# Peptides against a protein of PDB entry 3JWR, part 12

Target 1, 323 residues: chain A of PDB entry 3JWR
Amino acid sequence: TRELQSLAAAVVPSAQTLKITDFSFSDFELSDLETALCTIRMFTDLNLVQNFQMKHEVLCRWILSVKKNYRKNVAYHNWRHAFNTAQCMFAALKAGKIQNKLTDLEILALLIAALSHDLDHRGVNNSYIQRSEHPLAQLYCHSIMEHHHFDQCLMILNSPGNQILSGLSIEEYKTTLKIIKQAILATDLALYIKRRGEFFELIRKNQFNLEDPHQKELFLAMLMTACDLSAITKPWPIQQRIAELVATEFFDQGDRERKELNIEPTDLMNREKKNKIPSMQVGFIDAICLQLYEALTHVSEDCFPLLDGCRKNRQKWQALAEQ
Target 2, 298 residues: chain A of PDB entry 3JWR as posed
Amino acid sequence: TRELQSLAAAVVPSAQTLKITDFSFSDFELSDLETALCTIRMFTDLNLVQNFQMKHEVLCRWILSVKKNYRKNVAYHNWRHAFNTAQCMFAALKAGKIQNKLTDLEILALLIAALSHDLDHRGVNNSYIQRSEHPLAQLYCHSIMEHHHFDQCLMILNSPGNQILSGLSIEEYKTTLKIIKQAILATDLALYIKRRGEFFELIRKNQFNLEDPHQKELFLAMLMTACDLSAITKPWPIQQRIAELVATEFWEQGDQVGFIDFVCTQLYEALTHVSEDCFPLLDGCRKNRQKWQALAEQ

## One batch from the design tools (peptide; aimed at target 1 L189 K194 A287)

Design b1_p17_2_s3 (made by RFdiffusion4, then SolubleMPNN; from b1_p17_2, 8 letters changed)
Fold by OpenDDE base, seed 4:
Structure b1_p17_2_s3 (fold): chain B 323 residues (1-323), chain A 17 residues (1-17)
Amino acid sequence: as target 1 above (323 residues)
Amino acid sequence: SYEEAKKLLEEFLNSYF
């Protein structure tokens, strides 16, 4: 209640002041309140507050509810990750000029999805959830956590005082929820790997067309992944710090795999193989990231800073791997 | 090696299937 009152009464600084349009943005220096203020600014500057008649207090409550439903004891997949994903989405929409290519409903859905995409993340991947016989593994066969994230998102959106979508028509509401679900599910890297070839091929052949509903859906999925992985594009000092958080979480999972599941973790999650991090980061960039940011830059050249950042970080990681 | 890193990533990603 006090937090809500403080947020709702606060003057929201401009996007320029908050630097949330910058692809180089870092949240490290921001308080939780400031992250919430940034989030309000994202909704406002994307015209979502005005176009969908959001009540300020409801939006504030919703933001705080989303933040509250991220765990504090998870090293990487916490509120700050979700916030940074949303900030990258905002930057891609504004500075990257993707906003001009999407409908207001798609933009609304993407921003909500970015903020919500890892709700109640437990610091372990789908494989761990499956192998641990977690109750969630009984509900879903694939993308277990992403389904859970969407369920949490839906719960919050439907909670009293959090209904930021109440100004939408029934049809708009249905459309928005569909896109949110698809966007959250798209953050499963397995689905990314499955679908990215189609996207890259369309780009390569210069056949990509956002007026095609299927290609639009594909693009939104790729854009979500690009924002979810955007830590790899950040200036080197930021990238290093985030990589440490990711490594911490992965090693924590590996430790749990040993203790709770009695299995030997993969090198990626093995604390004893920390020296492989630089080479693994190079491999990650090459296998997962580079083509995505290249393709995104082909859709909108103003997204080049993401690609440039990824390339620069690859060089830095490669240099460390060669030591 | 770089190739080993790729294999590790594949193994990681394959754990989702």
Scores: peptide ipSAE 0.083, ipTM 0.770, DockQ to the pose 0.091
OpenDDE base, seeds 1, 2, 3, 5: peptide ipSAE 0.314, 0.334, 0.349, 0.389; ipTM 0.883, 0.892, 0.897, 0.910; seeds 1, 2, 3, 5 fail the geometry check

Design b1_p17_2_s4 (made by RFdiffusion4, then SolubleMPNN; from b1_p17_2, 7 letters changed)
Fold by OpenDDE base, seed 2:
Structure b1_p17_2_s4 (fold): chain B 323 residues (1-323), chain A 17 residues (1-17)
Amino acid sequence: as target 1 above (323 residues)
Amino acid sequence: SYEEAKKLLEDFLNSYF
């Protein structure tokens, strides 16, 4: 395609020029081509291209294939969300210095997982999929969409001309796919709620050890969630804009719940309850986000900007909730 | 269990959202 030719021939700017090491990064001003260039830079600067002998054209095609398999009619869970998740992962690895704590295969898996974790997202949550009796709800009992996202990820990775993992040994390939699957499944917030207590206790007791395979898996799951939720850490103007996208998608689901399922949506998805958004954001930060970024900062102090951003946005939302 | 975690998440989302 012309898009592939343009991407493959383009000079890839430095990470510094693209600002992709910044936790404050915004994609709002970037074209689709620039997001793809950023993605190439992430793979390159993490040494993934070199270490796993990725062909440039194959990487370009894979990136474009991933982007193409996000829906454009979904307000939040689209390519830009996946891209921002991957950028946060990159920033956490580089600026947050988590790269030094992980293997190359883990880094490879995390970056692929971040980009792929919401593939073919339909703008509705697992509850809606289940209640609407969607065919996917018959295939998977738990983490329905996350299983689907992984299936899409695997499909793309195995598609002709998209095989960015062809340079891996059989064992490396198996390991990478295992980690990708675990990382994508970890983005189910229900699993986060289930597992986070173990992580926080390990941190609190100073017993956290990345050399333990179970704790490593746990950390990768928590890191994926931290990147997936990273919009909450962004500078206020960015946070506010992303919150509007999230609200739009949730309200669209709520509208569909009324129309298709004949049910009253929860406040989060109820367009008529938009005045509750500030208080809901405070609650979300307190219940889900803060302790995660605190724990992450304990693992690597250089991740503090994520925690600081989350705290600052809590204050902003609280001020709006008091109005 | 997953179902318990799901319920906790739903309850949270319903209470805060």
Scores: peptide ipSAE 0.358, ipTM 0.899, DockQ to the pose 0.833
OpenDDE base, seeds 1, 3, 4, 5: peptide ipSAE 0.315, 0.397, 0.085, 0.117; ipTM 0.883, 0.911, 0.773, 0.781; seeds 1, 3 fail the geometry check

## One batch from the design tools (peptide; aimed at target 1 N125 Q130 H142)

Design b1_p18_1 (made by RFdiffusion4)
Pose (drawn by RFdiffusion4):
Structure b1_p18_1 (pose): chain A 298 residues (1-255, 281-323), chain P 18 residues (1-18)
Amino acid sequence: as target 2 above (298 residues)
Amino acid sequence: STFAEEIHEIHEELHNMF
């Protein structure tokens, strides 16, 4: 509760000061308080704060709430992951220049979604909770964890003093939630795979176009995956270390080049055809693929 | 459903990659 006092009264530094406009950004050296501050700057500089009548008091409580609902004991899938995803999402809309391509309702939804796309993640994949017959698997059908991450995001938004959406017309609120649900579910790697082929062709055939309502919401799913694993596009020292955490969390459940080829370069290439200013992601991606290949050969 | 089964199969394929 003091954490709210100190936060709701501190000055939010500029985006330039926070270097959150950068695809090469890192959080290793930031404190917890600083990361929440960057998030406030994100909402502010995306005009989400002013266009949706958000009170500084409420947004702060909500951000803090999401922070405390990520598990500390979990190796990679903790708060810093949700944060590093939202920052990548933020950097994509700004420096990658996509904000000029989509509505205010969509931008707000993507940011809220990117922040909460893994809430309460217990350090295990959908495959495991299904095979171990976790009650969550009994409750949800497909995309089990991602359904849960959303159930949580919504539970927090309905919490008192957390209604950062309270300023929306009922119609606005109604469709924003619809997009948020779609965004969080799209972070299921299975859906990314079952859907990407369709998108990779509209790109390949120079036919892809945003104006098309459907082609757009598909892209929105592809954008979510693009930020969800943006960690693979980081400078080598960072990718080296964050790969260490994904490493431990996986081994804990058990108790890179093939993946980048299979999952990543394919995607970031498509994102750049859609937006050239998003190329740094593709550059950093194949750059790390280069270093991992060299290491694979010892 | 068939769709849910296909998704669960994809998760198993992904898991077997590792």
Fold by OpenDDE base, seed 1:
Structure b1_p18_1 (fold): chain B 323 residues (1-323), chain A 18 residues (1-18)
Amino acid sequence: as target 1 above (323 residues)
Amino acid sequence: STFAEEIHEIHEELHNMF
């Protein structure tokens, strides 16, 4: 396609030029082409292109295929969300120095997972999928959408001309796919809530050890969630704009819940409850985000900007809740 | 190809993990 030709022929700017190592990064000013260029840079600077012998054209095609399989009519869970998740992963790996704690296969898997973790997202949560009796709810008992996202990821990875993993051995491929699956499934906040206590306790007791395979898996899951939620850490103008996108999508779900299911939406998804957004954001930060970024910062102090951003945004949301 | 069969088996194993 013309898009592929343009991407494949383009000079890929440095990570410094693209600012993709910054935790404060924003994609708002970027074209779709520039987001794809940023993605190429992430793969290159993580040594994934070299170490796994990725063909440039294949990587370009894969990125465009991933982007194409996000819906444009979804306010938040679109390509830009996936791209920002991957950018936060890249920043955590580079600026946060987590790269030095992980294998190349783990890094490869995390980057693919971050880009793929919401593929074909429909702008509705698992609860809606269950209550609507969607066909996907018959296939999976829990984490319905996350299983679907992984299936879409797998489909793309095996599509002709998109096989970025063709340079891996069978064992490396198997390991990578396992980690991708685990990482995508870990983005289900319900699973995060179930597992995070173990991680926080290991940190609290100073017993956290990345050489333990179980603790490594747990850390990768927590890191995925930290990147997925990273909008909450962004500079206030960016955070506020992203929160509006999230609210838009949630309200669209709430409108569908009323119309299609005859259900009164929760306050979070109720368009008439816009005035509760600031207090709900404070609650979300306190219940979900703060401890995660505290624990991540304990693993790597260079991740502090995520924690600092989260704390600053809590103060901003609290001030709005008091008006 | 034998490789395609091996990949298919890997995919089936991964789908059965959950």
Scores: peptide ipSAE 0.039, ipTM 0.705, DockQ to the pose 0.026
OpenDDE base, seeds 2, 3, 4, 5: peptide ipSAE 0.021, 0.024, 0.020, 0.020; ipTM 0.597, 0.611, 0.587, 0.557; seeds 2, 4 fail the geometry check

Design b1_p18_1_s1 (made by RFdiffusion4, then SolubleMPNN; from b1_p18_1, 10 letters changed)
Fold by OpenDDE base, seed 5:
Structure b1_p18_1_s1 (fold): chain B 323 residues (1-323), chain A 18 residues (1-18)
Amino acid sequence: as target 1 above (323 residues)
Amino acid sequence: SEEDEELAEIEDELASLF
């Protein structure tokens, strides 16, 4: 395609030029082409292209295929969300020094997972999919959408000319796919809530050890969630704008719940209760975000900008809730 | 505590949302 030719021929700027190592990064000013260039740079600077012998054209095609399989009519869970998740992963690996704690296969899997974790997202949560009796709800009992996202990820990876993993051995390929699946499934917040207590307790007791395979898996899951939720850590103007996108998508679901299911939406999805957004954001930060970024910062102190950003945004939301 | 119940409700709500 013309898009592929343009991407494959383009000079890829440095990570410094693209600012993709910054935790404060924003994609708002970037074209779709520039987001793809950033993605190429992430793979390159993580040594994934060289170590796994990726062909440049194949990587370009894969990135464009991933981007194409996000819906444009979804307010938040679109290509830009996946791209920002991957950028946060890249920043956590590089600036946050987590790269030194992981294998190349784990890094490869996490980056693919971050880009792929919401593929074909429909702008509705698992609860809506289940309550609407959608065909996907018949295939999976839990983490319905995350299983679908992984299926889409596999479909793309196996598509002609998109086989970025073709340089891997059979064992490396299997290992990578296992980690990708676990990482995508970990983005289900229900699973995060279920598992986070174990992680926090290991940190609190100073018993956390990345050499333990179970603790490694747990850490990768927590890291995925930390990147997925990283909008809450962004500079306030970016945070506000992303919160508006999230609210838009949630209100669209709430409107559909009223219309299609005859259900009164929860406050977070109720357009009539938009004035509660600041207090709900404070609650979200306290319930979900703070302890995660505290624990992540304990694993790597260089991740502190994520925690600091989260704390600053809590203060901003609290100030709005008091008005 | 009431705070733990409120947190659990927020967790359940959020677990249902995402």
Scores: peptide ipSAE 0.126, ipTM 0.804, DockQ to the pose 0.085
OpenDDE base, seeds 1, 2, 3, 4: peptide ipSAE 0.088, 0.111, 0.109, 0.108; ipTM 0.798, 0.803, 0.803, 0.802

Design b1_p18_1_s2 (made by RFdiffusion4, then SolubleMPNN; from b1_p18_1, 11 letters changed)
Fold by OpenDDE base, seed 2:
Structure b1_p18_1_s2 (fold): chain B 323 residues (1-323), chain A 18 residues (1-18)
Amino acid sequence: as target 1 above (323 residues)
Amino acid sequence: SEEDAELAEIEDELASLF
């Protein structure tokens, strides 16, 4: 395609020029081409292109294929969300110095997972999929969408001309796919809530050890969630704008719940309760986000900007809730 | 605590949202 030719021929700017190492990064001013260039830079600067002998054209095609398999009519869970998740992963690996704690296969898997974790997202949650008796709900009992996202990821990775993993051994390939699957499934907040207590307790007791395979898997899951939710850590103007996108998508679901399912939506998905957004954001930060970024910062102090951003945004949302 | 119970309710509600 013309898009592929343009991307493959383009000079890829440095990570410094693209600011993709910054936790404060924003994609708002970036073109689709620039987001793809950023993604190439992430793979390159993590040594993934070199270490796994990725062909440049294949990587370009894969990135464009991933981007194409996000829906354009979804307000939040689109390519830009996946791209920002991957950028946060890159920043956590580089600026947050987590790269030194992980294997190249784990890094490869996490970056692919971050970009792929919401593939073909429909702008509705697992509860809606289940209650609407969607065909996907017949295939999977739990984490319905996350299983679908992984299936889409696997489909793309196996598609002709998109095989960025062709340089891996059979064992490396199997390992990578296992980690990708676990990482994508970990983005189900229901699973996060179930598992986070173990992680926080290990941190609290100073018993956390990345040499333990189970604890490594747990950490990768927590890191994926931290990147997935990273919008909450962004500078306030960015946070506000992303919160509006999330609210738009949730209200669209709530409107569909009323119309299609004849149910009253929860407050978070109720357009009539828009005035509760600030207080709900405070609740979200307290219930889900703060402890995660605290624990992540304990694993790597260089991740502090995520925690600091989350705390600052809590204060901003609280101030709005009091008005 | 009442705070822990409220947090748990918020967690259960939020678990379905993202």
Scores: peptide ipSAE 0.114, ipTM 0.804, DockQ to the pose 0.083
OpenDDE base, seeds 1, 3, 4, 5: peptide ipSAE 0.056, 0.112, 0.091, 0.112; ipTM 0.767, 0.802, 0.796, 0.800

Design b1_p18_1_s3 (made by RFdiffusion4, then SolubleMPNN; from b1_p18_1, 12 letters changed)
Fold by OpenDDE base, seed 2:
Structure b1_p18_1_s3 (fold): chain B 323 residues (1-323), chain A 18 residues (1-18)
Amino acid sequence: as target 1 above (323 residues)
Amino acid sequence: SAEDEELRRIEDEIADLF
């Protein structure tokens, strides 16, 4: 395609020029081409291209295939969300200095997972999929969409001309796919809530050890969630705009729940309760986000900008909630 | 505590959202 030719021939700017090492990064001003260039730079600067012998054209095609398999009619869970998740992962690995704590296969898996974790997202949550009796609800009992996202990820990775993992041994390939699957499934917040207590307790007791395979898996799951939720850490103007996208998608689901399922939506998905967004954001930060970024900062102090951003946005939302 | 119960309610609500 012309898009592939343009991407493959383009000079990829430095990470510094693209500002992709910044936790304050925004994609709002970037074209689709620039987001793809950023993605190439992430793979390159993490040494993934060299270490796993990726062909440039294959990587370009894979990136474009991933982007194409996100829906454009979904307000939040689209390519830009996946791209921002991957950028936060890159920043956490580089600026947050987590790269030195992980293997190359883990880093490879995390970056692929971040880009792929919401593939073919339909703008509705697992609850809606279950209640609407969607065919996917018959395939999977829990984490329905996350299983679907992984299936889409696997499909793309195995598609002709998209095989960015062809340079891996059979064992490396199996390991990478296992980690990708675990990382994508970990983005189900229900699983995060279920597992985070173990992580926080290990941190609190100063017993956290990345040399333990179980704790490593747990950490990768927490890191994926931290990147997935990273919009909450962004400078206030960025946070506010992303919160509007989330609200739009949630309200769209709520409208569908009323129309298609004849049910009253929950407050977070109820358009009539838009005035409650600030207080709901405070609740979300307190219940889900703060402890995660505190724990992550304990693992690597250089991740503090994520925690600081989250705290600052809590203050901003609280001020709005008090009006 | 009442605060803990409120946080748990929020957790349950959010768990289904994302």
Scores: peptide ipSAE 0.262, ipTM 0.861, DockQ to the pose 0.080
OpenDDE base, seeds 1, 3, 4, 5: peptide ipSAE 0.257, 0.229, 0.235, 0.253; ipTM 0.844, 0.846, 0.851, 0.841

Design b1_p18_1_s4 (made by RFdiffusion4, then SolubleMPNN; from b1_p18_1, 11 letters changed)
Fold by OpenDDE base, seed 5:
Structure b1_p18_1_s4 (fold): chain B 323 residues (1-323), chain A 18 residues (1-18)
Amino acid sequence: as target 1 above (323 residues)
Amino acid sequence: SKEDEELAKIEDELASLF
């Protein structure tokens, strides 16, 4: 395609030029082409292209295929969300120094997972899918959408000309797919809530050890969630704008719940309760985000900008809630 | 505590949201 030719022929700017190592990064000013260039740079600077012998054209095609399989009519859970998740992963690996704690296969899997974790997202949550009796709800009992996202990821990876993993041995390939699946499934907040207590307790007791395979898996899951939620850590103007996108998508679901299911939406999805957004954001930060970024910062102090950003945004939301 | 119940409610709501 013309898009592929343009991407494959383009000079890929440095990570410094693209600012993709910054935790404060924003994609708002970037074209779709520039987001793809950033993605190429992430793979390159993590040594994934060289170590796994990726062909440049194949990587370009894969990136474009991933981008194409996000819906444009979804307010938040679109390509830009996936791209920002991957950028946060890249920043956590590089600036946050987590790269030194992981294997190349784990890094490869996490980056693919971050880009792929919401593929074909429909702008509705698992609860809506289940309550609407969607065909996907018949295939999976838990983490319905996350299983679908992984299926889409696998489909793309196996599509002609998109096989970025063709340089891997059979064992490396299997390992990578396993980690990708686990990482995508970990983005289900229900699973995060279920598992986070174990992670926090290991940190609190100073018993956390990445050499333990179970603790490694747990850490990768927590890291995925930290990147997925990283909008809450962004500079306030970016945070506000992303919060509006999230609210838009949630209100769209709430409107559908009223219309299609005859259900009164929860406060977060109720357009009539938009004035509660600031207080709900404070609650979200306190319940979900703060402890995660505290624990992540304990694993790597260089991740502190994520925690600091989260704390600053809590203060901003609290100030709005008091008006 | 009331705080734990509110937190659990937020967790359940959020678990259902994402």
Scores: peptide ipSAE 0.145, ipTM 0.808, DockQ to the pose 0.087
OpenDDE base, seeds 1, 2, 3, 4: peptide ipSAE 0.106, 0.113, 0.124, 0.112; ipTM 0.804, 0.804, 0.806, 0.803

Design b1_p18_2 (made by RFdiffusion4)
Pose (drawn by RFdiffusion4):
Structure b1_p18_2 (pose): chain A 298 residues (1-255, 281-323), chain P 18 residues (1-18)
Amino acid sequence: as target 2 above (298 residues)
Amino acid sequence: SGHEEVEEFVEEELEAYD
């Protein structure tokens, strides 16, 4: 509660000061309070704060709530993951220049989604909770964890003093939630795989076009995956360390080159055809693929 | 080898999805 007092009264530094406009950004050295501040700057500089009548008091309580609903004991899938995703999402809209390509309702949704796309993640994959017959698997059909991450995001938005959406017309609120649900579900790697082929062709055939309502919402799913694992596009020292965490969390459940080829370069290449200014992601990606390949050969 | 491990992992995720 004091954490709210101190936060809701601190000055939010500029985006330039926070270097959150950068695809090469890192959080290793930021405090907890600083990361929440960057998030406020994100909402502010995306005009989400003014265009949706958000009170500084409410947005702060909500951001803090999401922070406390990520598990600390979880290796990689903690708050800093949700944060590093939203920052990548933010950097994509700004420096990658996509904001000029989509509505205010969509931008707000993507940011809220990127922040909560893994809420309450218990450090285990959908495959495991299904095989172990976790009650969550009994409750949800497909995309089990991602359904849960959303159930949580919504629970928080309906919490008192957290309705950062309270300013929306009922129609606006209704469709924003629809997009948020789609965004969080799209972070299921299975859906990314079962859908990317369709998108990779519209790109390959120089046919892809945003105006098409459907082609757009597909891209929105591809954008979510692009930020969800943007960590692979980081400078080597960072990718080295964050790969250490994904490493431990996986081994805990058990108790890189093939993946980048299979999952990543394919995707970031497509994102750059859609937006050239998004190339740093593709550059950083194959750059790390280079260093992992060299290590694989010892 | 790493490619095969990735394929196996993805298959498990797709099976869980289905």
Fold by OpenDDE base, seed 5:
Parts: structure tokens; sequence; C-alpha cells
Structure b1_p18_2 (fold): chain B 323 residues (1-323), chain A 18 residues (1-18)
């Protein structure tokens, strides 16, 4: 395609020029082509292209395929969300110095997972999928959408001309897919809530050890969630704009819940409760976000900008809630 | 602080998992 030719022939700017190492990064000013160029730079600067012998054209095709399999009519859970999740992962690996704590296969898996974790997202949560008796709810009992996202990820990885993992051994390939699956499934907020206590307790007791395979898996799950939720850490103008996109998508679900399911939505998804957004954002930060970024900062102090951003945004939301 | 509204949302996410 012309798009592939343009991408494959383009000079890829440096990570410094693209600012993709910054935790404060925003994609708002970037074209779709520029987001693809940023993605190439992430793979290159993490040494994934060289270490796993990726063909440039295949990587370009894969990126475009991933982007194409996000829906344009979804307000928040689109390509830009996945791209920003991957950028936060890249920043956490580089600026946050987590790269030094992980294997190349783990890094490869995390980057693929971050880009793929919401593939074909429909702008509704697992609760809606279950309550609407969608066919996907019959295939999967738990983490319905996350299983679907992984299936889409696998489909793309196996598609002709998109096989970025073809340079891996059979064992490396199996390991990578296992980690990708675990990482995508970990983005189910329910799983985060169920598992986070173990992680926080290990940190509190100073017993956290990445050499333990179980603790490594737990850490990768927490890191995925930290990147997935990273919008809450962004500079205030960026945070507000992203919060509006999230609210739009949630309200669209709530409207569908009323119309299609004849149920009253939760306050978070209720358009009539939009005046509660500031207080709900404070509640979300306190209940879900703060301890995660505190724990992540404990693992790597260079991740502090995420925690600091979260704290600053809490203050801003609290000030709005008090009006 | 909006904790109750978030707790309700979290409960629905957990119920959808179970």
Amino acid sequence: as target 1 above (323 residues)
Amino acid sequence: SGHEEVEEFVEEELEAYD
C-alpha cells in the first residue's frame, strides 16, 4: 500500500526529537504516520529489531495492521490509547530504568502487549458484554475483552507479511506469546484489584524479588496496568482532555445500557452525573492509582514522575470537586 | 471524595470477572 511504502521509506527521527522517553509525552499533535514512526523508534531503541532480526518492512506492516485493527469510532480505547500505553512502557523502560531489570523477551512481549492490549475494543467494558449476552461472553468466562484482544493480537502476528516474531526460536516464540497473553489479560482492572495486594505486601515487607518467576510475572502485570492507566499521570491539560475522552466513552456505554439493556448505569457511566467527574477522579486516584505508582517508584525511583503526576492531578481534581 | 461511586464501579468489574 501507499501508506506502507511511505512509512517504510521514511527517516525515523530520534527518540529525543520525538520526546518518546518523556513521561509527559502527548500524542495530540502527531499524525498517524508520526505515531507509527514513534513506534518504530521504540522497537529500535529497545534493540528489539536487531536482537530478534526483524525486517523493517515487516515491522512497518505489523504496526499499520495493529493501528488498523483499532476502531476509529471509539472515543478513548483506540489506537491513540494503545500508542500512549506503549509510549509509557517505553519511557518506564528507558527513563524509568526498568529495561535493566528485564530480559529482551520480556521487553519484546511488553511492547507488543502494550500496543495490542485493546485491539478491536468496542467502547464497552466486560460487564456490558456479559449483560448484553454478546457471543464473546459465551467463549470466555473471565476477562472477556482481554481474551478477545489477545486473539486479535495473535491473528495479526500470524498474518502474512506481519510476522515480526519469525526470527525467534520456537522456545523464544512460545515464551514471548505466553508473556504477551499474561500482560494483555493483566489489563483487566478486576485482575489488577485481585492481585495488587500481593504486590504491595511484597514491597511493604521488603521481600520483592524479580529473580522469583512468580514475582516477575506479578511485576509485569503491575507494570502493564501502570502504563494502561498512565493518562492519570500526565500534565494537567493533557489529563483533562483524556479524562473527557474516557467520560465520553463511559457515557456512551451508559446511554446504551439505558436504551439496550433497560438498566440504570453506574454514576461513572451516567451522563446525568457528569458534575461528579472531579470527585470520582479523586476517588479513582485514591482507590486504584496512587498505591500502584508508589509501589512502582519503590521498584525504580526513576519512575517518580508518574507518581508525582498522579499526585498533582489529584490536587487539581480535588480543587474542582470543592467548587 | 467520590469513593462510593468508584467502589460501585469496581464492584461491577469484579462481578463481571466472577
Scores: peptide ipSAE 0.532, ipTM 0.942, DockQ to the pose 0.845
OpenDDE base, seeds 1, 2, 3, 4: peptide ipSAE 0.511, 0.529, 0.513, 0.522; ipTM 0.939, 0.942, 0.939, 0.941; seeds 1, 3, 4 fail the geometry check

